# Peptides against a protein of PDB entry 5NXQ: the designs that were tried, part 92

Target 1, 114 residues: chain A of PDB entry 5NXQ
Amino acid sequence: EIQIPVSMAAEEEYLRSKVLSELLTDTLENDGEMYGNENEVLAALNGAYDKALLRLFASACSDQNVEKALSLAHELKQDRALTAAVKISERAELPSLVKKINNIREARYEQQLK

## One batch from the design tools (peptide; made by RFdiffusion4, then SolubleMPNN)

Design b2_p22_3_s3 (from b2_p22_3, 9 letters changed)
Fold by OpenDDE base, seed 2:
Structure b2_p22_3_s3 (fold): chain B 114 residues (1-114), chain A 22 residues (1-22)
Amino acid sequence: as target 1 above (114 residues)
Amino acid sequence: SSMEKRKKFLEESEQIIEETFA
């Protein structure tokens, strides 16, 4: 059995979950079809998506690649995931990244209020 | 070592991730 590198596995999972999440979202938004479990499936997919991203985010932080880390943070969908990213960046001792991610969170809060 | 620190960091990060989505 071939061992897949953690980073490669994370990227694969990210891409897979991203595609599936987008497809489901498009179906709900465009067709309006509800079968009863779409929200649960979407939540699960979004969770998997953000988890995969956060693993990539952590990897970027470990490499001290702040720009890549920030780019990945922008791709996070859930607020709880952004919170996790803040925690991870704090542990990575990247205060500038912490501040920038918090700015992302604040911006999204304002958008949700409208 | 630097490698050990990175490994530990990634492990702690994984814990944060798991706790977030528990």
Scores: peptide ipSAE 0.711, ipTM 0.958, DockQ to the pose 0.830
Fold by OpenDDE base, seed 3:
Parts: C-alpha cells; sequence; structure tokens
Structure b2_p22_3_s3 (fold): chain B 114 residues (1-114), chain A 22 residues (1-22)
C-alpha cells in the first residue's frame, strides 16, 4: 500500500471536499436536483470540507503561523467548525488568534440577524 | 521534545475535530 504524507492527504481531502461542495451548491442553486436528499448530502460534504480544513488549521497552529491559521478559519463554513478552531487555538496558546476567530463568529451572527 | 509536543497537539486537535462532527 502506498502511503501519502499526512499533510498531502489533508490537502487532497480539502480540495476534493471543496470541489464537491461547490458543485453541489451550484447544482442546488441552478437545478435543484438530488431526489430529495439535497440537504443531507450538502451537510455531509460541508462537514467533510470543514473537517479537512480544520486539520490544515491545526497544522498551521502547530507552526505558530497565525496568519495562515486565520486565513483558513475564514474559509470555514459551519459555526461548529469555528468553535473547534477556537478550541484548537486555545490549546495552541494563541490568544490573539482566539480573539480574531471569535470576531469572525460574532460577525456571522450579526449577519444572520439581518 | 518539540517533536513530541507537536505530535500531541495534533492528536488532541484531531480529537476536537472528531468530537465536533460526531
Amino acid sequence: as target 1 above (114 residues)
Amino acid sequence: SSMEKRKKFLEESEQIIEETFA
């Protein structure tokens, strides 16, 4: 069995999930096809996307690369994923990153209120 | 060691991720 480095595997999964999520989103927006399970499929794809992204996020945190970590956090789609990012940042002892991610969360909450 | 600390951090992060999407 051919083993792929963890970082490469994570990147591959991220890209795959991102592409599939985008394709599904486009399909739902334009065609509305999926035989009644559109939301479930979308949720699964978004979950996979955020999971892969969070692994990249954790890697960035381990490198103490706050800028990269923050950039990745902005790409997260689900609030639960942002919460996970905060937890990871706390364990990485990056309080500035924690604050910035919480700002992202607050901004999204405000947008939902509009 | 630094390597062990990083490994542990990544493992804990993975646990957080798995719990988040369980």
Scores: peptide ipSAE 0.711, ipTM 0.957, DockQ to the pose 0.776
Fold by OpenDDE base, seed 5:
Structure b2_p22_3_s3 (fold): chain B 114 residues (1-114), chain A 22 residues (1-22)
Amino acid sequence: as target 1 above (114 residues)
Amino acid sequence: SSMEKRKKFLEESEQIIEETFA
């Protein structure tokens, strides 16, 4: 697979944001050291995480690698990120991927209703 | 060209991403 220069940068950002997001989550769950502004910090880190993932997702779509794109979509945390993935998939003219991502969204909606 | 199309696609995707998290 031909790796585009953008993918390398995106991967580095993804790894960095993933680590930070996980560390913050662990701190909040186990230590509570970020009391007071924890929600804002968590949201920011989660945003950075999903943004990085979406860039990888777009790269996968550009490579017509539907399986990789779908795998990345499953790693997205926020619903708004899934919506973005749908939009990107539509532009990539990958209707099967669009359907599968929408299924992910629907499944998560049902879980939230419980 | 295929390369040009890919470039444009990635640029449009970046715009979607930026708008999503603005």
Scores: peptide ipSAE 0.711, ipTM 0.957, DockQ to the pose 0.808
Fold by OpenDDE base, seed 4:
Structure b2_p22_3_s3 (fold): chain B 114 residues (1-114), chain A 22 residues (1-22)
Amino acid sequence: as target 1 above (114 residues)
Amino acid sequence: SSMEKRKKFLEESEQIIEETFA
């Protein structure tokens, strides 16, 4: 059995999930042809996508790479994922990152209200 | 050690992630 380093595995999963999510989104927007459960599939893919991103995020935090961590946080789609990122940042003792991620959340809330 | 701390951090982070998407 071939074993892949954790970081590489996380990146692979992220890329896979991202591609599939984008393909599904494009199909819905451009073709409108799916198997009948497209919303459920999309939700699952988005979950996997954010899950993979959070693993990369945690890795960046462990490296004290705040800029990379913040960049990854911006790519998160779900609010629950941002919440998880905050928790991870707190445990990493990166208060500046916590603040910035909370700002992302607030900005998204405001955008939804407009 | 630093490596041990990082390992523990990543494990705890994984727990947070799993709980988030459970």
Scores: peptide ipSAE 0.711, ipTM 0.958, DockQ to the pose 0.827

Design b2_p22_3_s4 (from b2_p22_3, 8 letters changed)
Fold by OpenDDE base, seed 1:
Structure b2_p22_3_s4 (fold): chain B 114 residues (1-114), chain A 22 residues (1-22)
Amino acid sequence: as target 1 above (114 residues)
Amino acid sequence: SEEARREKFLAESEEIIDETFA
């Protein structure tokens, strides 16, 4: 069996899920068609998207690449994914990254309150 | 080794990810 590096595999999944999520979202916004399962599909795609990003995030942390890790964290959509990123950052012993990710989460909370 | 340490970290991260989306 062919072995694929973790980072490459994660990147492929990320790109695939990102494209599919965006295409479906655009279709709903532009065409206004509802088939009854779009929300379920979007939720699943968002999950796969964040999951793939978190794998890339972990890889960046392992490389001690805080800037790359932070940029990836900004792309996360779900709050639970940000929480996971914090946990991963803590294990990577990157306290500055932990603080910055928590700032992202707090900023999103403030936006939701408006 | 350093490589083993990285692999362990990635494995632990995968566990966190799996728990998050369980």
Scores: peptide ipSAE 0.714, ipTM 0.959, DockQ to the pose 0.777
Fold by OpenDDE base, seed 2:
Structure b2_p22_3_s4 (fold): chain B 114 residues (1-114), chain A 22 residues (1-22)
Amino acid sequence: as target 1 above (114 residues)
Amino acid sequence: SEEARREKFLAESEEIIDETFA
């Protein structure tokens, strides 16, 4: 059996989840409805998307690639995913990254209040 | 080793991810 490297698998899953999430989102925005469970499907896809991103994020942290990690954090959609990114950054002992991700989270909080 | 530490970190990160989306 051929084993796929973890990083490659994560990247593939990220791309797949991203495409599907975007397609579903576009469909909902343009058509207004699907099959009655569209929100559940979207939530699941968004979850998979963020999970895949977080795996890439962790990989970047392990490489001490703060800039790459930060760019990935910006792509995260859910607040809970950002929280996870903070935890991962703390474990990686990257305090500057922790601060920057918290800034992202705060900015999104402010945007949601508008 | 550094590789072992990296693998451990990635494993712990996976646990954080799993807990987040449980």
Scores: peptide ipSAE 0.712, ipTM 0.959, DockQ to the pose 0.787
Fold by OpenDDE base, seed 5:
Structure b2_p22_3_s4 (fold): chain B 114 residues (1-114), chain A 22 residues (1-22)
Amino acid sequence: as target 1 above (114 residues)
Amino acid sequence: SEEARREKFLAESEEIIDETFA
C-alpha cells in the first residue's frame, strides 16, 4: 500500500469535504431539502471540513508558519473549531496567533449581533 | 529531536481535534 503523506491526506480530505459541504449548502439553498436529514449531513460535512482544516492548521503551527496558520483559521466555519485552533496555538506556544484567532472569534460574534 | 517534538505536537493536536468533534 502506498502511503500518502499526512499533510497531503489532510489536504485531500479538506478539499473533498469543502466541495461536498459547498455542494450540499447550494442544494439546500436551491431545493430546500434532500432526504430529510439535510441538516445532519451538513453538520457532518462541516465537521469533516473543519477537522481537516485543523489538521492543516496544526501542521502550519508545527512549522511556525503563523501566517499560514492564521489563513487557515479564517477558513474555519464553526466556532468550536476556532476554539480548537486556539488550543492548538497555545500548545504551539504561539501567543500572537492565539490573540489573532480570538479576534476572529470576536469578529464573528459581532457579526452575529448585527 | 525536532521530528519527535513535531510528532508529539501533531498527536496532541489530533487529540484536541477529536475531543472537539466527539
Scores: peptide ipSAE 0.713, ipTM 0.959, DockQ to the pose 0.828
Fold by OpenDDE base, seed 3:
Structure b2_p22_3_s4 (fold): chain B 114 residues (1-114), chain A 22 residues (1-22)
Amino acid sequence: as target 1 above (114 residues)
Amino acid sequence: SEEARREKFLAESEEIIDETFA
């Protein structure tokens, strides 16, 4: 079997996870037909979504494309994913990006406290 | 080489991702 390039695979998984997450959210909001495992399913989908985004994020960092990397970071849903993005940025030696991602985290913390 | 460094970086990033969602 031909191996799919990492970036292409990541993009495909991102799009798939994003669509499924949105469909699940819409179903829960409009139909409420999920029983007992809706939170687990949503968490799993969000995890897959953020994982795919982080792979794209790493690719952007490797290209030294700070703007693209930052844009992707804003799309991350989970705090643990932002933490991972910071770690990746540090390894990429992009201190400005580290600062900006930490600002995103702090802003979300403030919103959570309101 | 630059390509080797890029590959290593992406591999290390994948490890961070895997550890984050383990």
Scores: peptide ipSAE 0.712, ipTM 0.959, DockQ to the pose 0.784

Design b2_p22_4_s1 (from b2_p22_4, 10 letters changed)
Fold by OpenDDE base, seed 5:
Order: C-alpha cells, then structure tokens, then sequence
Structure b2_p22_4_s1 (fold): chain B 114 residues (1-114), chain A 22 residues (1-22)
C-alpha cells in the first residue's frame, strides 16, 4: 500500500468536504430540501470539513507556523471547532494563537448578536 | 524530534476526536 503523507490526506479530505458542504449549502438555499435529512447531512459535512481543517491546523501548530494556523482557524465554521483549535494551540504552547482564536470566537458571537 | 512531533500530533488528534464525539 502506498503511504500517503498525512498532510496530503488531510488536505484532500478538507477540499472534498469543503466542496460537498458548499454544494449542499447552495442546494438548500436554492431548493430548500433534498430527502428530509438535509440538516443532518449538512451537519455531517460541516463536521468533516472542520475536522479535516483542524488536522491541518494541528500540523501548522506543530510547525510553529502561527500565521498559517491562524489563517486556517478563520476558515473553521463551527464553534466547537474553534474551541478545539484553542485546545490544540494550548497543547502546542502557543498562547498568542490561543488569544487570537478566542478573538475570532468572540467576534462571531458579537456578529450573531447584531 | 520526530517522535515528539508524532506524539504531539496524536494528542491533537485526540482533541479533535473529542470535539466531534457524538
């Protein structure tokens, strides 16, 4: 079996899940329905998307690439994913990144209140 | 080291898994 680099595998999964999530989102916006489980499918796809992205994020953190990690964090969709990113950053001993990700989370909360 | 990096990534994967545990 050919060993695929972890980073490449994560990137592939990220891109795949991103495309599928976007397609599903567009479909829901246009048609409003699929097979009665649209929200569940969307949640699953978004979960896969964020999980894949978090793996890339983890890799960036391990490389001490704060800028790349931060860029990836901005692409996360779910709050639980941002929370995970914070925990990952803490494990990587990147307190500046922790602060910046928390700022992202807070900004999203504020936007939801408007 | 490579071993330390691998362990770190494993721990991070556990964080990810926990975040998305259903």
Amino acid sequence: as target 1 above (114 residues)
Amino acid sequence: SMAEREELLREMEEIIDEAFAE
Scores: peptide ipSAE 0.660, ipTM 0.947, DockQ to the pose 0.798
Fold by OpenDDE base, seed 1:
Order: sequence, then C-alpha cells, then structure tokens
Structure b2_p22_4_s1 (fold): chain B 114 residues (1-114), chain A 22 residues (1-22)
Amino acid sequence: as target 1 above (114 residues)
Amino acid sequence: SMAEREELLREMEEIIDEAFAE
C-alpha cells in the first residue's frame, strides 16, 4: 500500500470536506430546499473539516511554525476545535500561540453575545 | 529527531480524537 505523508493526507481531507460543506451551504441558501437532514450533514462535514484542519495545525506546531499554525486556527469553525488547538499548542510548548488562539476564542464569544 | 516528531504527532492526534469523541 502506498504511504502518504500525514500533512498531505490531512490536506486532502480538508479540501474535500471544505468543498462539500460550501456546496451544501450554497445549495440551501440559493434553492431553499429542505430534505430533513441538511443540518446533520452540515454538522458532520464541519466536524470532518475541523478535524482535518487540526491535523494540519498539529503538523505546523510540530515544525514550530507559529505563523502557519495561527493562520490555520483562524479557519477553525467550532469552539471544541479551538480548544483542541490550544491543547496541541501547549503540548508543542508554544505559549505565544496559546495566547493568540485564546484571543480568537474570546472574540467569537463576544460576537455570540451580541 | 524523526522519532520524536512522530511521537509528538501521535499525541496530538489523541488530542484531536478526544475533542471529537462521541
């Protein structure tokens, strides 16, 4: 079996899940059709999206590439994913990245309060 | 080292799996 690097595999999954999520979202916005499971499908796709993105994030952290890691963190959608990113950053011993990701999370909390 | 990186990535994968565990 062909071995694929972790980063490449994560990129493939990220791109696939991102495209599918966007296509489904656009379809709902433009066509207005409801089949009864759109929200469930979107949730699953968002989960796969963030999971794949976190693998890329982990790779960046392992390389001590804080700038790349931070840019990836901004693309995360779910709060649980940001929390995971903080834990990963802590394991990678990147305290500056921890602070920056916490700032992202706090900013999103403030937006939800409005 | 490559071994250290592999172990680190494995630990990070566990964090990811825990975050999305049902």
Scores: peptide ipSAE 0.660, ipTM 0.947, DockQ to the pose 0.797
Fold by OpenDDE base, seed 3:
Structure b2_p22_4_s1 (fold): chain B 114 residues (1-114), chain A 22 residues (1-22)
Amino acid sequence: as target 1 above (114 residues)
Amino acid sequence: SMAEREELLREMEEIIDEAFAE
């Protein structure tokens, strides 16, 4: 069996998950043809999307590429994913990135309250 | 080193798995 490089595999999974998430979102917005399981399907797709994105994030952190890591963090959708990103940043010993991701999370909390 | 990087990535994968554990 031919092994695909980890970074390439992660990128492929991210792109696939992103496309599927976008397609589902478009379908719900334009057609509304899902029958009672749309939220469950969306949650599953978003989970896969964030997991793939976090693997890219982890890779960026391991490279000490704070700017790339931060850009990826902004693309995360779920709060649990941001929390994971903070933990990953802490493990990578990137305190500036920790602060910036916490700011992202706090900003989203404020938006929910409005 | 490459070995250290690999170990770091494994630890990060564990964080990811924990975050999405059902």
Scores: peptide ipSAE 0.659, ipTM 0.947, DockQ to the pose 0.795
Fold by OpenDDE base, seed 4:
Structure b2_p22_4_s1 (fold): chain B 114 residues (1-114), chain A 22 residues (1-22)
Amino acid sequence: as target 1 above (114 residues)
Amino acid sequence: SMAEREELLREMEEIIDEAFAE
């Protein structure tokens, strides 16, 4: 078995999950046929996507790369992932990033109300 | 240091795992 660096593994997982999620979403949008578990599959893929993305986020935080971390946070889909990102930012002692991610969460909440 | 970074990343991984625990 070939050992892959953690960052590369995270990137691979992210890209794989992203591609699959986009493909399935596109298929559904174009009236594609599936086996009746579309929502479950999409949820699982979204979970894997965000999880992988959070690992990249964590890496960026550990490098004190706030701009990269913030960019990655904008790509997160689920609120639970944003919450995790906040916790990670707190652990990394990046209060400015904490605030910015919370702003992302708040903005999404407001959009949901419209 | 590398050791400190690894420990930090481990703690962050725990946060991630907790967020997605089923």
Scores: peptide ipSAE 0.661, ipTM 0.947, DockQ to the pose 0.791

Design b2_p22_4_s2 (from b2_p22_4, 7 letters changed)
Fold by OpenDDE base, seed 1:
Structure b2_p22_4_s2 (fold): chain B 114 residues (1-114), chain A 22 residues (1-22)
Amino acid sequence: as target 1 above (114 residues)
Amino acid sequence: SEAEKEELLREMEEIIEEAFAE
């Protein structure tokens, strides 16, 4: 079996899940069709999307590439994913990144309160 | 080292899996 580097595999999964999520979202917005399972499908796709991003994030952290890691964190959609990113950053011993990701999470909380 | 990075990535994968565990 062909071995694929972790970063390449994560990138492939990220791109696939991102495209599918965007296509489905656009279809719902433009066509207004409801089949009864769109929200469930979107939730699953969002999960796969964030999971793939987190693997890229982990790779960046392992390389001590804080700037790349932070840019990836901004693309995360779910709060649970940001929490995971904080834990990953802590394991990688990147306290500056921990602070910056917590700022992202706090900013999103403030937006939800409005 | 490469071995250390591999172990680190394994631990990070566990964090990811726990975050999305049902």
Scores: peptide ipSAE 0.663, ipTM 0.947, DockQ to the pose 0.802
Fold by OpenDDE base, seed 5:
Structure b2_p22_4_s2 (fold): chain B 114 residues (1-114), chain A 22 residues (1-22)
Amino acid sequence: as target 1 above (114 residues)
Amino acid sequence: SEAEKEELLREMEEIIEEAFAE
C-alpha cells in the first residue's frame, strides 16, 4: 500500500471538501432545493471542509507558522471551527494567534448583526 | 522534538474531533 503523507492527505481532503461544499452551495443558491436533505448534506460537507482545514491549521501551528495558520483560519466557515482553532492555538502556545482568531470571530459576529 | 510535535498534533486532532462530535 502506498502511504500518502499526512499533510498531503489533509490537503486533498480540504480541496475535495472545498469543491463539494462550493458546488452544493451554488446548487442550493440556484435551484433552491434538491431532495429534502440539502441542509444536512451542506452541513456535513462544511464540517468535513472545516475539519480538513483545521488539520492544516494544526500543522501550521506546530510549525510555529503563525501567518500561515492565520491565513487558514480566515478560510474557516463555521464558528465552531474558529473556536477549535482558538483552542488549537492555545495548545500551541501562540497567544498572538489566539487574539487574531478571536478578532476574526468577533468580526463575523458584527457582520451578522448588520 | 519530532515526538513532541507528534504528541502536539495528536492533541490538536482531539480538539478537532471534539469540536465536530455529533
Scores: peptide ipSAE 0.669, ipTM 0.947, DockQ to the pose 0.800
Fold by OpenDDE base, seed 3:
Structure b2_p22_4_s2 (fold): chain B 114 residues (1-114), chain A 22 residues (1-22)
Amino acid sequence: as target 1 above (114 residues)
Amino acid sequence: SEAEKEELLREMEEIIEEAFAE
């Protein structure tokens, strides 16, 4: 079996998950043809999307590429994913990135309260 | 080292899996 490089595999999974998430969103917005399971499907797709994105994030952190890692963190959708990103940043010993991701999370909390 | 980096990535993968465990 031919092994695909980890970074390439992660990118492929991210792109696939992103496309599927966008397609589902467009379908719900334009057609509304989902029958009672749209939220469950969307949650599953968002989970796969964030997981793939976090693997890219982890790779960036391992390279000490804070700017790339931060850019990826902004693309995360779920709060649990941001929390994971904080933990990953802590493990990578990137305190500046920890602060910046916490700022992202706090900003989203404020938006929810408005 | 590459070995250390690989171990780091494995630990990060565990964090990811834990975050999305159902």
Scores: peptide ipSAE 0.668, ipTM 0.947, DockQ to the pose 0.800
Fold by OpenDDE base, seed 4:
Structure b2_p22_4_s2 (fold): chain B 114 residues (1-114), chain A 22 residues (1-22)
Amino acid sequence: as target 1 above (114 residues)
Amino acid sequence: SEAEKEELLREMEEIIEEAFAE
């Protein structure tokens, strides 16, 4: 088995999940034909996507790269992922990032109300 | 230090795993 560095593995997983998620989304939007488990597959892919993205986020936090971390947080799709990002930021002792991510969450909540 | 960073990343991984535990 080939051992891949953690950061590279995270990037690969993120990219793979992102591509697959986009492909399925495009298929549903343009064709709508799938195997009957579209929602389940999309949910799984979204989960994998956010999970991989959070690993990149964690890496950025460990490097004290707040701007990169924030950029990655904006790419997160699920609220549970944003919550995890907050916890990670707290562990990294980055209070400014915590506030900014909470702002992202609040903004999304407001959008849902419209 | 590298050791401290490694430990930090491990703790962050635990947070991630807990967030997506089913």
Scores: peptide ipSAE 0.668, ipTM 0.947, DockQ to the pose 0.795

Design b2_p22_4_s3 (from b2_p22_4, 7 letters changed)
Fold by OpenDDE base, seed 4:
Structure b2_p22_4_s3 (fold): chain B 114 residues (1-114), chain A 22 residues (1-22)
Amino acid sequence: as target 1 above (114 residues)
Amino acid sequence: SMEKKRELLEEMEEIIEEAFEE
């Protein structure tokens, strides 16, 4: 069995998920038609996207690369993913990153209220 | 150390898996 390094696998999965998520999103926006399980597929793709991104985020945190980690966190779409990023940052003992990610979450909450 | 880093990444993976548990 061929073993692929975790970081490489995560990057490949991220790119794949990103492309598919963008394509589906564009299709839904342009066609304006929903048939069957499009929402379910979109949710699954977004989940895979964030999951892959979080693995990259975890790697960056383990390297103590706060700048890279923060950049990746901004790309996360789901709140549950941001929550996971906070937990990961705490485990990595990066309090400044924890604060910055919480600021991202708060900003998104405020946007939803408007 | 390599061992500490491995352990850290393992814990982080568990966090990720729990976040997306169906």
Scores: peptide ipSAE 0.655, ipTM 0.946, DockQ to the pose 0.740
Fold by OpenDDE base, seed 1:
Structure b2_p22_4_s3 (fold): chain B 114 residues (1-114), chain A 22 residues (1-22)
Amino acid sequence: as target 1 above (114 residues)
Amino acid sequence: SMEKKRELLEEMEEIIEEAFEE
């Protein structure tokens, strides 16, 4: 069996989960039909999506590619994913990235308060 | 170092898994 690099596997999973999440979201918005498990399915898809992104994020951090890491962080959807990104940045000893991601998180908090 | 990078990525993977642990 062919071994796939972690970053490549993460990218594939990201794309797959992103497409499914977007299609399902669009269907719900356009059809207006709500099923009992739709929110649960969306949450699961978002989880897989963010996990895949975080693996790409971790790879970028390990390469000390701050700009790439920051771009990926902006694509994260869940607060728990941003928190993980901060922890990863701290482990990678990238304080500038820590500050920038915290700014993203704070901005989202402010939007929720409105 | 490739070894140090591998170790770093493993630690980061643990952070990711912990964040999504249910």
Scores: peptide ipSAE 0.655, ipTM 0.946, DockQ to the pose 0.747
Fold by OpenDDE base, seed 5:
Structure b2_p22_4_s3 (fold): chain B 114 residues (1-114), chain A 22 residues (1-22)
Amino acid sequence: as target 1 above (114 residues)
Amino acid sequence: SMEKKRELLEEMEEIIEEAFEE
């Protein structure tokens, strides 16, 4: 039996979640309706997406790859995911990354206020 | 070490799980 490495499994889940999230989002934007549970489905997909992405992020942090970690953080959609990324960065003792992710959070918050 | 990295990743996974627990 072929086993998939943890990192590859995370990437697979990320890609799957990303594709599904994008497809559903596009459908809602174009058609405006589906089956009445679109928002719930989107939330679930976005959650899975961010969760998978955070695992990749954690891996990058463990490798002390700040640049890769930061690029992944930019792909996170939910604020709770960014918060988790900050916590992960703190645990990894990467203060520069912490600061940069907080900047992302602040920027998004400011955008929401406009 | 690999052991420390494993432990670190485990802690990070806990952070992730807590962030998305309902």
Scores: peptide ipSAE 0.658, ipTM 0.946, DockQ to the pose 0.754
Fold by OpenDDE base, seed 2:
Structure b2_p22_4_s3 (fold): chain B 114 residues (1-114), chain A 22 residues (1-22)
Amino acid sequence: as target 1 above (114 residues)
Amino acid sequence: SMEKKRELLEEMEEIIEEAFEE
């Protein structure tokens, strides 16, 4: 059996999760209800999306590719995922990235209040 | 080194798993 590199496997899962998340979002916006389980399905898909994205983020951090890591962090949807990204950045000893991700979190909090 | 990088990625995976525990 051929072993697929971790980064390639993560990319595949990310793309799949991204497509499903976007399709569900579009469906909710255009068609409305999905038999009363819309929020549960959306949460599950968003979870899978962020989890896959965080693996790409971790890979970028391990490569010391701060610019790529930051770009990926901007695509994270859930606050718990941003928190995980901060912890990962700390383990990678990237304090500048830690600060920038915390700025993303703060900006989202401010946007929610407006 | 490759070994240190592998260990780092394993630690990061643990962080990810903990963040999404239900």
Scores: peptide ipSAE 0.654, ipTM 0.946, DockQ to the pose 0.740

Design b2_p22_4_s4 (from b2_p22_4, 11 letters changed)
Fold by OpenDDE base, seed 1:
Structure b2_p22_4_s4 (fold): chain B 114 residues (1-114), chain A 22 residues (1-22)
Amino acid sequence: as target 1 above (114 residues)
Amino acid sequence: SAAERQKLLEEMEEIIDEAFAE
């Protein structure tokens, strides 16, 4: 069986999940044609999207590419994904990245209060 | 080393799986 490199597999999944998530969101906002299960579908897509991003994030961390990792972290949607990114950064021994991701999370918390 | 990097990635995958465990 042919094994695809982790980075390539992650990129494929990320792009696929991102496109589907955006298309579904746009459809709901503009057409409102989905009823009853739209929230469940969106949640599933967002989950897949963030998981794929986190794999890319992990790869960047393993390469000690902090700038790339940070850029990817900004694209994460769910708080649980940001938390995972912090843990990954800690494992990679990148304290500056940990701080920056925590700042992202705190900023989002503040936005929720407004 | 390559082995160390692979181990690191495996540990990171576990973190990801835990974050999205159902």
Scores: peptide ipSAE 0.665, ipTM 0.947, DockQ to the pose 0.791
Fold by OpenDDE base, seed 3:
Structure b2_p22_4_s4 (fold): chain B 114 residues (1-114), chain A 22 residues (1-22)
Amino acid sequence: as target 1 above (114 residues)
Amino acid sequence: SAAERQKLLEEMEEIIDEAFAE
């Protein structure tokens, strides 16, 4: 069996999850419903999307590529994913990245309140 | 080192798994 490098596997999963998430979102926006379980399906896809993205994020952190890591963090959708990104950044000893990701979280909280 | 990097990535994977554990 062919072994795919971890980085390539992560990219593939990210792209697949991203495409499916976008397609589902577009369908809901255009048609309004999908078999009565669209929210559950969307949540599952978003979970897979964020998990894949976090693996890319972790890789960037391990490379000490703060700019790449930050750009990936902005693409995260769920708050629990941002929280995980903070923990990963702390483990990588990147305090500047920790602060910037916390700023993203705070900005989203503020947006939700308005 | 490569070993240290791998260990770090494994710890990060655990963080990810815990965040999405159901």
Scores: peptide ipSAE 0.664, ipTM 0.947, DockQ to the pose 0.798
Fold by OpenDDE base, seed 5:
Structure b2_p22_4_s4 (fold): chain B 114 residues (1-114), chain A 22 residues (1-22)
Amino acid sequence: as target 1 above (114 residues)
Amino acid sequence: SAAERQKLLEEMEEIIDEAFAE
């Protein structure tokens, strides 16, 4: 069996998770006809999405591509994912990115207060 | 180096795994 390069695998997982998350979200918004476990399924899909995205984020950080990393961070959905992104940025010794991601988190907190 | 990069990525993967540990 031919192994898929890690970067390609990460992108594939990201795209798959993104599509599934979007489809489920649309279904819930329009039909809501899932049998009581829709929130759990959505959470799982969102988790997979963010996890895949974080792998891309980590790759960007390892390349010292701050702009790409920041762009990816904006696509993260869950706060725990942003927290992970901060930790990853710290490990990559990218303090400017840490600050920018924290700004994203703060902005989302403010939005939740509205 | 490539080895250092790989080590870094592995550490980052651990951060990711911890964030999504069930």
Scores: peptide ipSAE 0.665, ipTM 0.947, DockQ to the pose 0.793
Fold by OpenDDE base, seed 4:
Structure b2_p22_4_s4 (fold): chain B 114 residues (1-114), chain A 22 residues (1-22)
Amino acid sequence: as target 1 above (114 residues)
Amino acid sequence: SAAERQKLLEEMEEIIDEAFAE
């Protein structure tokens, strides 16, 4: 079996999940069709999307590329993913990144209150 | 080193898996 590099695999999964999530969202918005499992499928796709992003994020952290890591964190959708990003940043001993990601989380909380 | 970075990535993968565990 051919082994795919972690970063390459993550990028592929990210792109696939992103495209499928967007297509599903567009379908629901434009066609209004409900098959009973759209929300479940969307959640699964979003999960895969964030997991893939987190792997890219982890790679960036391992390279000590804070700016790249931060840009990836902004693309995360779920709060649990941001929480994971914080933990990853802590493990990578990047306190500045920890602070910046926490700021992202706080900003999203404030937006939800509006 | 490459070995150290790989170990770090493995630990980070565990964090990711835990975050998305059902």
Scores: peptide ipSAE 0.661, ipTM 0.947, DockQ to the pose 0.805

